# Peptides against a protein of PDB entry 6RGO, part 329

Target 1, 392 residues: chain A of PDB entry 6RGO
Amino acid sequence: MALKLLGFNQDATCFSVISSNKGVTIYNCDPFGKCFELEKSTSNDEELDFLVEMLFSTSLIAVVDKTIGASKRKKLKIVNTKRKATICELTFPHEIMDVIMNRKIICVVLKSDQIFVYDISCMKLLRTIDVRGEKLKSTSKFRNSEAVGDIGVRVSLSTDNNSILCYSSYSKSDKENAPLNDIVVFDALKCIQINVLPAVHQSNIVCIACSPDGMLMATASEKGTIIRVFKTIDTENDEPILVNEFRRGSRPSRISEMKFNHDNTLLACVGESDTIHIFALPVTTTEADANEDDTLQQSSHSLSSSINGLQYISKGLANRFGKIIVSKIPTQSQQRHVAYIKIPENAKYRIGFPKDTTNTIHICGEDGNYLVYSIPRNEVGPCTLVKSNTFD

## One batch from the design tools (peptide; made by RFdiffusion4, then SolubleMPNN)

Design b2_p27_7_s1 (from b2_p27_7, 14 letters changed)
Fold by OpenDDE base, seed 3:
Formats: C-alpha cells, structure tokens, sequence
Structure b2_p27_7_s1 (fold): chain B 392 residues (1-392), chain A 27 residues (1-27)
C-alpha cells in the first residue's frame, strides 16, 4: 500500500501517516502502536492527501482533507481523537497549505500567502498576516496557480508557550518575481513583529525550523546545500544574528524538514537525499555559572570556528542597503554534519527529536519503517540504530 | 475565517488543552 508521511508531533511521541486504504493513522512511538485512526470517508481510488497537526500526545488534532477534488481543502477540523468527534470546523477562503500549533496558538497557512493566527483556547482570530503585503494587492497578477509549484509561504512555530512564529516573506525588491527569501519573526501571542531577516538566501526559502524555545531558527533554500541558523531576537550585545552556517552537501537537493532537539544543541535535516544530516550547534555558555572548582576536563572541542569573516559593515551603510546579514561566509568556514543516517533512496522520511533524550532521533519512512537512532557525542560518524518497528 | 464556538465546544476544547498542560507538568 502507498504510505504518505505527515510527520511527528512536537515532542516526537507520535507520528501520523496516510494509508491509501485506511485513511489517517496516528502511531505512538513508545510503546509502539496505533493510537488513532481516521477512516477514509470516500470509496474513491483518489490519492489521499491530508494535513494532520497533533497537540503533543493529547487527544487534540487539527485535520485538513487535501484530497484532490475534495471540497474540504478549505476546511480545518479540530478533532477530539478520544471521542472520534469534530469539536469545530473552520472554513477558509483559500486552500489550506499548512497548519501548525502549540498549547496556545494555531496557525493556518493559505494558498493566498495568508497566515491566520488563532488563540487555540477559543479559536478566536488574533491576526491575519498577509505575506504578499499591501503593494501586491494592486497587481491582480495572481501567478497562475498551476505554475506556482512547491513555492509558498513556509512557517515554523516554537513548541513552547512563547509562541514564536517564523515565516518566509517576499523580498522588497521591485522585481515582479520577488523571491520568498526574507524571514519574519513574529510573537504570535502578542501579535507583534519581533524581527525581519532580509535576503537570508538568494532563492526561495523552502524549509524553516524554529527551536522549541523560539530563540533560534534554521532556514534552507531551494538549493538545499546551505543551512543557516539565526537568532530570532536581536540581542543587545553586538552578537551576530547569523550564528551558524552548515553545508548539507555540494549537490542541490530539497530539504523537506528540519528540527532542533529540545536543548538547541542539534539540528537535523531530511529531504530528497539518501542522508539525514545532524549538525551540532555551539552551546552558548551563558557566562553566569562560572562558579566552582570541578576540573573535569570535558575536552569539549569547542568548534569555535572563529567566524572572523563577519565584517561589521558599519551602522551607516545598513540603513540604505537592507541589513546584508549574509556576508559571504568563506566556503571553508561552513561546518559539516557531526552525524548522519543513511536512508533508502527515493523514500520520504520525517524526523523528530524526543524531549527526554537529546541525543536520540526518531525517524519514520514511507517504506513503513519507524526507527530510533542514537547520535554520537564525541565523534563524527553514523548514528547507531537502537530500535526499529514497522507500520502499514 | 472566524468561528463562534458554543459553550459546549469551548468546554471540550479547554478540557483537551488542560490535558496538554497537565502532561507538560508531569514530564
């Protein structure tokens, strides 16, 4: 049977899949097993497509039936899985492209490049974000919706209660074909824009990850060769907003998903390549606990790659040329992966980091494999398979 | 775009959100 992966929940305790014959199935990771099934409502041999966003390990899910020909592609259902009942249904003017949630906020991304931000506790609309902005309302050139391939607004939300929303936005370039290469950082609770990161890539951003605490974001372009990690908030200290630049590979390959682990020490990426890459983030030692004696020489080789190459373009030029955050980091300063997992060619995989085990990664494949890997701490190398299960 | 929830729908939603908060406190 053809499986389609929907992904892991926020803490990687569950994952969801579409089975062509069964509909949506949610699996629990530990103990491994089916915890919910949403039966296919139609006997048609139509290729099933769904969005399912689960609120951690709770009975709360958001569901969108994206099946071609379905009138439901504009409908968000909030479902109680324990009761197998729809709590409420929201109808949107356009097709739903993505849904993301935490304990406070649900965000709905439309094909119109609009983001609807709701208070999850009452489903009250807090904000509508129009990513195309007011300027493009005058040019009724809807890019013919057929030629807009997989290029749309990308979003990521912090899993904590701070509810930091990162989204891709159109560059302010007067070009008719402005790329989605800006990032906006938004406080979804307060409905305030925190930051704007202009031109973080040369091409459209196709993948974004927010850290669980909302302090970091990772971005990848259509090329998928370079991953950039940024601080979401401008620190008062003259610290660079760009904290890391990672090289996934030399060949273009789409990144479909990125995830931070719970403590922001690791970033994983997966996509069309035969390899899941895991990168180490520098631990920001907050200078505060420089207290007592314990001389345990943890030779943490601080890969303090001295990013000496960030020429401070003086404050005066920053006003006229939008903050060129991306100085040409010399290709030599690009960090490689610290760990990797080989996956079958042409198999789509999803990734998740469990909260309780920062050096463990969960992966699942459209090949029906759920795999748990241990990440090596002290050496660059392959991850070790710890547990495997199969699903149908 | 907007939905007005009944008191019953609000109560059910809030019970599930309370479950999410209780799970976070137990971990």
Amino acid sequence: as target 1 above (392 residues)
Amino acid sequence: MEVELSEEQLKELQELLKEAEELEKKK
Scores: peptide ipSAE 0.581, ipTM 0.944, DockQ to the pose 0.880
Fold by OpenDDE base, seed 1:
Structure b2_p27_7_s1 (fold): chain B 392 residues (1-392), chain A 27 residues (1-27)
Amino acid sequence: as target 1 above (392 residues)
Amino acid sequence: MEVELSEEQLKELQELLKEAEELEKKK
């Protein structure tokens, strides 16, 4: 059967799939099994397409029927899975491209490059963000950007109650074809723009991940060779803080999804390549506990000499991408712990980090595999398969 | 774009959101 992956929920306790014959199925990860099924309403042999966003392991889901020819591509349904009933339905002026949620907020992304932000508790509209309108304030020409069907606004939302929304925006360049290479950081609860990260890549941003706490953001461009990690809120001299720059590979390959783990120590990425990559993040010691004045007089042996090599990398990057302050990555960070998982070529996979175990990753494939991997500590290498299940 | 929910719809939605908050406190 043809399977299409919708992804994991926020805590990787469930994942959603489309089966061509059954419709939408939600699986529980532990114990593994079907927890919900939405039957196909139509007998048509049309390729089913859906958006499904689940609120953790609850019976609350947001559903969009994106099936070609369906008039429903503009409709968001809020569904109680336990009752198998629609709570409410919202209609939009344009096709829905993405839906994201947490316990406080639903964000709906339209093909018009608009983001609708709702209070989930009452479905009240808090804000409409017009990403094209913000571009037009900077550039006088309405380009009919109708033609590039694959390049749209990307979004990510923190899974916590702070509800930090990161979205891609058009650069303020006078070029009629300004790329979607800026990031806006937005407080979705207060409806305030917190930060703007200009030109974080040379090409359009195709993938964004926000950390669970909203303090970090990862970005990837169409090239998918470099992943950048920024602080979302914090700035240094009013300039964006680049925490990490990871190389996924030398060959261009689209990244479809990125996820942080729950303690911000790992970043995973998946896409069109045969490899899921897991990068270690430096533990940001919060400055609070630095006051224990433990006076251990360890002898200051003068390893002065070898610092000279790192100065050359900083000057070259700063000149090309504006004043992105690469915070001095401590020289000890050369041991970027990287883990990997090999996946079948051309199989689409989705990734999720469980809350209970920071060194495990859940993955599921359009090949019908649900896999749990252990992530190695202190050594660069393959992840170890811990559990496997199949679904149809 | 906007929807007005009935008291019954609001109550059902709030019960599901309460379930999500209770799940967070148990872990």
Scores: peptide ipSAE 0.580, ipTM 0.944, DockQ to the pose 0.863
Fold by OpenDDE base, seed 2:
Structure b2_p27_7_s1 (fold): chain B 392 residues (1-392), chain A 27 residues (1-27)
Amino acid sequence: as target 1 above (392 residues)
Amino acid sequence: MEVELSEEQLKELQELLKEAEELEKKK
């Protein structure tokens, strides 16, 4: 049967899949098993497509039927999985492209490049963000939405109650085909723009991840060769702070998903490549404990191990891309550990980090594999498989 | 775009959100 992965919930306790015969199935990760099924309402041999966003491990889901039929693609259903009942239905003027939520906010992304921000507690509209309308102040021409394929506004929301929303926006360039290469950081609760990161990539941003606490954001372009990590809120001299730049590979490959772990020490990415990459983030030492004088002169042995394809771009190349003030990241050459997982070629995988184990990653594949890996802490290398399950 | 929820719909939604807050406090 063809499986389509919808992804993990916020804490990787559950994942959702579309089965061609059954409709939507939600699996619990531990203990492993089915926790919810949404049956196919129609006997038609139409390819099923859905958006499903789950609120952690609760009975609350948001569902969009993306299956052929322009009317259904504009409807958001809020469903109680325990009752198998629709609580409410919202109709939108345009096709829903994405839905994201936390305990406070639901964001709905439309094909019109509009983001609708709702208070989840009452489904009250807090804000409509018009990403095109910000551009229309500079350029009158609609992008013919038909000619530009799978390029739309991308969003990510913090899983905490601070509800930091990161979204891609059009560059202020007078070019008719301005790329979606700006990022806006938005307080979804206060409905205030916090920050704008201009031109974070040369091409359209296709993947965004916000950290659970909303303090970090990762971005990838259509090339998927470079991942950039920024601070979301903090600025240095009113300029965005680039915390990390990672090289996934030398060859272009689309990144479909990125996730931070719960302590912001790891960033994972997955996509069209045969490899899930896990990058180590520098631990932000809070200045408080800098008083202990321990002079451990650990010798800088330059292990120039040529790991195939993951080149850490050292300090030198940061100077040529524009006035992104690379804050003085203290030149502690913290050996940024990289881990990886090999996956089957052409298998689509999704990733999630469990809250309780910061060095564990959950992955699931359209091949019907649910896998739990341990991430090496002090070494660069492959992750170790800890648990495997299969699903249909 | 906007929806007015009934008192029953609001109550059901708030009960599920309370479940999400209680799960966070147990961890």
Scores: peptide ipSAE 0.579, ipTM 0.944, DockQ to the pose 0.850
Fold by OpenDDE base, seed 5:
Structure b2_p27_7_s1 (fold): chain B 392 residues (1-392), chain A 27 residues (1-27)
Amino acid sequence: as target 1 above (392 residues)
Amino acid sequence: MEVELSEEQLKELQELLKEAEELEKKK
């Protein structure tokens, strides 16, 4: 049977899959088991395609049926899984490319490079973001490429109530072929643009992750060799703060997903490679003003991994492709993974971090494997398999 | 693009959102 992975929910307590014979199935991670099924509405041997976004472990899901005809691909259904009933349905002018949500906001990404931001509590439209802007409206023939690889707008939303939305945008070049290599940081609740990170890569951004608290974001380009981590809100001298630059590998490979853990200490990435990479982030010690008084000599061996957060002030390097505002961190100072998981070649995997166990990662594959790994804290090496389950 | 929800639909949506907020406070 062909399985297609949809992904984990926000806290990795559930994951969703498409089974060619059954439709959409949602699995609970612990205890492992099937918790919901959306039956295929049609007897046709058409390849099933869905978007499913879950609201944590609740019975609220957002569903887009992409399987059959242009009309369904434009419809978002909000479904109560306990009742197996549609609460409401929204129709869009264009095909839905992505749906992301938290407890406050639903964002709907269209093939038109528009992002519709809704208040989840009433499904009221708060904002339509046109990523192409006014200038590009006239020249952008709809990319009619039905090619699965088409470079559209990428989005990530914080899982907290602050609802920080990060999205890829077109660089302000007068060129008809401007790359999607800017990032916009947007307060989805207030509908305010907080920050713009220009030209964070030389090529189109294909993957974005926002941290759960919305304070960090990770970006990867089509090359997938370098991952950059930025602060979302803070700026130094009106320039974006580059916190980390990670090297995934020397060979180009598409990154399909990135995730932060819940305490912003780890960043995982997965894609077309045989390896899930896990990177350590520097612990920003918030200088909480520790008032002087309490002399308790707890010899906490603070592993002062004084990873001097090399605040690489982005000296705008003019290269052959124009002013890149983000200075390339020298290849010698590029951090490698601290941990890894080997996965089958050509298997698509999804990743999730559980809230309660910051050193654990959940993964699931189109091979029907759900796997739980322990991440080593004090050594560079492979993750240890803790639990395995199979699904169909 | 826009949808007007009935009182019943709004109530159901609010109950599910309340479940999501209560789950966060218990963890």
Scores: peptide ipSAE 0.586, ipTM 0.946, DockQ to the pose 0.867

Design b2_p27_7_s2 (from b2_p27_7, 12 letters changed)
Fold by OpenDDE base, seed 4:
Structure b2_p27_7_s2 (fold): chain B 392 residues (1-392), chain A 27 residues (1-27)
Amino acid sequence: as target 1 above (392 residues)
Amino acid sequence: MEVELTEEQLEELKKLLEEAKKLEEER
């Protein structure tokens, strides 16, 4: 049977799949089994497409029937899975492209490059963000709606109550085809823009991940060779703080999903390649508690000195291309993965980090495999398979 | 784009959100 993955919930306790014969199924990870099923409403051999966003392990889900030909592609259903009942329905002017939620808000992304932000407690509209309208204020030319291929506005939301929303925006370039390579950081509760990261990649951003606490954000372009990690809120001299630059590979390959673990120590990425990559983030040891006097003179060779030399890139060319965040990180200091998982090249996988085990990753494939891996801490190498289950 | 919820729908949402909150406090 053809399976299509919808993904894991916020804490990787559940995942959702589409079965061509059954419709939407939600699986519990532990104990492994079906916890909810939404039957297909049509007997037609139409390729089923859905969005399902689940609020953690609760009976609250948001559902969009994206099946081709359906007027339902503009309808968001809020469903109680325990009652198998629709609580409410929202209709949008355009097709729904994405839905994301936490305990406070729902964000709905439309094909029009609009983001609707709702208070989940009452489904009141807090804000409409018009990403195209922001572009049009800078560049008078509409992109023809037909040239919106597989490159739309991308969003990610913190899973905490602070509700930090990161979204891709159009660069201020006078070019008709300005890339979606800016990031806006938005407080979704207060409805305030808190930061803008201009031109974080040279090409369109196709994947964004926000950390659970909203303090970090990872970005990948359509090239998928480099992943950049930024601070979301903090700035240095009004400039964005690049925390890390990771190299996934030398060859272009699309990244479909990225996730942080719950303590911001790991970033995983998955996509069209045969490999899930896991990167270690530097633990910012807050220097605060280092008052204990233990004189262990570990010779931290201060690699501080050698950055002075590359001043000579001529001042002249920088002015016309909008301030590309030139990675101050030398290409030689691009970190590789610390761990990896091999997956079938033709199988789409989704990833999730469980809250309770920061060194464990959950993955599921369109091949019908649900797999739990242990991530090595002390060695660079493959993850160890801990648990395997199959689903249909 | 906007929806006006009944008191019953609001109480159902509230109950589900209190479930989500308890699951956060228990972990």
Scores: peptide ipSAE 0.486, ipTM 0.922, DockQ to the pose 0.861
Fold by OpenDDE base, seed 1:
Structure b2_p27_7_s2 (fold): chain B 392 residues (1-392), chain A 27 residues (1-27)
Amino acid sequence: as target 1 above (392 residues)
Amino acid sequence: MEVELTEEQLEELKKLLEEAKKLEEER
């Protein structure tokens, strides 16, 4: 059977799939099994396409049927899975491209590059963000959106109640073909723009991940070779703080999903490559508990080892695009612990981090595999398979 | 774009959001 992955919920307790014969199925991860099924409404052999966003392990889901006709692609259904009933339906002027939610906010991304922000408790519209309209104040030409392929506005939302929304925006260039390579950080509750990160990549951003607490953001371009991690809110001299830069690989490959774990110690990425990569993040010690006391006189043995830290200042980026002052990434220790999982070539996988086990990752594939891996803490190497299940 | 919910729909949403909150507090 052809499976299409929809992804994990926020805490990786459930994942959603489209089965060509059954429709939408939601699986529980532990104990593993089907917890909900949305039957196919039509007997047509049309390729099923859905958006499904689940609110944690609750009975609340947002559903968009993208399979049949332009009218359904514009409809968001809020569904109670226990009752198997639609609570409400919202209609949009354009096709829905993405839906994200937390306990406070639901965001709907349209093909028009608009983001609709709602209070989930009452489905009240809080804000319409027009990502094109901010640019149109300088350039009158509507980009004919028909000819530009799979490049649209990307979004990520913090899973906490702070509801930090990160979205891709068009760079301020007089060029008709400005890339979607800016990031806006937005407080979705207060409806306030917090930060703007200009030109974080040379090409369009195709993947964004916000940390659960909204304090970090990861970005990848259409090249998918470099992942950048920024602080979302904090700035240094009004400039964006680059926390990490990771190399996924030497070959271009699209990244489809990135996720932080719940304590911001790991960033995972998956895409068109045969490898899920897991990067270790530096623990941001909050400066709070620098209590003065422990004067432990550990002896000053001056091992003056002249580690010529090759500052690969990529000199090339500095000249032509404005001063992204890559803040001096402190020469933190060379040991970026990287873990990996090998996956079948051409199999689409999705990733999730469970809350209770910070060194565990859940993955599921269109090959019908649900896999749980343990992530090595102190070594670079493969993840260890802990549990496997199959689904159809 | 906008929807007005009935009191029944609002109470159903509220119950589901309270379920989401409890699941956070229990873990």
Scores: peptide ipSAE 0.481, ipTM 0.920, DockQ to the pose 0.810
Fold by OpenDDE base, seed 3:
Structure b2_p27_7_s2 (fold): chain B 392 residues (1-392), chain A 27 residues (1-27)
Amino acid sequence: as target 1 above (392 residues)
Amino acid sequence: MEVELTEEQLEELKKLLEEAKKLEEER
């Protein structure tokens, strides 16, 4: 049967799939099995498309029927899976492109490049972010809506209660075709913009990941060759906001998903390539507790590649947005993956990190494979398959 | 864009969010 992957929940305890014959199925990862099914409402042989966001392992899901011809592409359903009942339905003026949630908020991304931020507890609208409207305030030229190709606003949300929302925004360019290559960091609870990272890539950003705690953010462009990791908040210390630059590959390949593990030590990426890449993040040892004597030589080879090369050229034009000049990190200082998983070239995969095991990754494929891999700690190499299951 | 929830819908959401919170505290 044709499967389409929707992805893992926040803690990788469940994943969602579309089956052409059944509709949406949610699987539990451990013990492996079906935990919920949404039946197809129509007997039509139309290719099913859905958004499904699950609130961790709870019975709360957000569902959007994106099926072609469906009048439902503008409707968000909040569903109780235990009751198999819709709690509420929200209608939007435009097609829903993405939905993300945590324990505090739901964000709904529209084809209009609008982000609606809701309090999940009451479905009250907290903020409408108009990413196009911010661009139009900066550029006198109205873009005709038709010139917005497949490149929409990308979002990621911290899974914690801090509710840090990262989204792609249009760079301030006099060019009619300004790319979506800025990042905005937003406190979704307080409805305050924390930071703006200008021109983090040369082309449109197509993938964003926020760390679970909201302290880090990863970005990839349409090229998918370079992944950049940033701090979301400026620290009072003169530490660079660009923490890492990773090289996924030499050939352009779209990255579809990135995720941090729960302790911010690993970043995984998946996409159109035959390889899931896993990168190690430098552990920022806060120097505080360096007092006591315990000589356990944990040879944590801190790959503290001293990124000595970020010369802050502080040219003194006080523009209202801090000029993060992403100096081109020399290709020689780009970190490679520490681990990888080979996947079938023609199968889309999704990734998830379980909370309880920082060196384990869950993956699922449109080939019907659910796989658990162990990530090597001491050596650069392939991940080891620990568990496998199949689903239809 | 906005929805007014009934008291029943609000209590159902609240119950699911409290279940969510308990599952985090138990782990």
Scores: peptide ipSAE 0.484, ipTM 0.920, DockQ to the pose 0.884
Fold by OpenDDE base, seed 2:
Structure b2_p27_7_s2 (fold): chain B 392 residues (1-392), chain A 27 residues (1-27)
Amino acid sequence: as target 1 above (392 residues)
Amino acid sequence: MEVELTEEQLEELKKLLEEAKKLEEER
């Protein structure tokens, strides 16, 4: 059967799939099993496409039927899975591209590059963000949406109650084809822009992950070779703080998903490659409790693996474009993965981090595998398979 | 874009959000 993965919920306790024969199925991870099914409403052999966002392990889901029919693609249904009933339905002026939620907020991304921010408790509209409209002066024609692939506004929301929304925005360059390479950090509750990170990549941002607490954000471009991690709120001299720069690989490959673990110590990425990469983040000790004297010599064993990789010092082009954040990190500071998982090259996988076990990762594949891996703490190497289940 | 919810729909949402809050406090 053709399976399409929708992904894990916020705490990786459940994952959602589309089955061509059954419609949407939600699986519980532990104990492993089906917890909800949304039956296929149509007898037609049409390719099923859905957006499904689940609020943690609750019976609250947001559903968009993206199957054939322009009217359905504009409708968001809020569903109680225990009752198998629609609570409410919202209609939008444009096709829904993405839906994200936490305990406070629902964000709806439209094909128009608009983000609608709702209070989940009453489904009241708090804000419409027009990612194009901030370009008031450029009469940039509709990018012919037919020929340029799946390049739209990307969003990520913190899973906490602070509701930090990170989204990709268009650079202020007067070029007709300005890339989606800026990031805006937005307080979704207060409806205030907190920060703007200009030109975080040279090309369009295709993947964003916010940390659970909203304090960190990871970004990847269309190239998918470099992942950058920033502080979301904190700035240094009114400039964005780049915490880490990770190298996924030397070859271009699309990153489809990134996730932080619950304590912000790990970042995982998955995409079109045969490898899930896991990176270690430095523990930001908040300087608050620096009262006690204990001289713990953190022996920073810098494993300086001297890879004599060619210094193509392209010195020249730094002068004309303003302070691109990219200029401050020497290429020598690019960290590699600390752990990895090998996956089938032709299988799409999704990732999730459970809350209760910071060194465990959940993965699921369109091959029908649900896998739980242990992440090594003290060594660079493969993850260890702990549990496996299959689904149809 | 906007929807007016009935009191029954609001109370149903409230119960589901209270379930989401309890699941956070139990962990």
Scores: peptide ipSAE 0.484, ipTM 0.921, DockQ to the pose 0.866

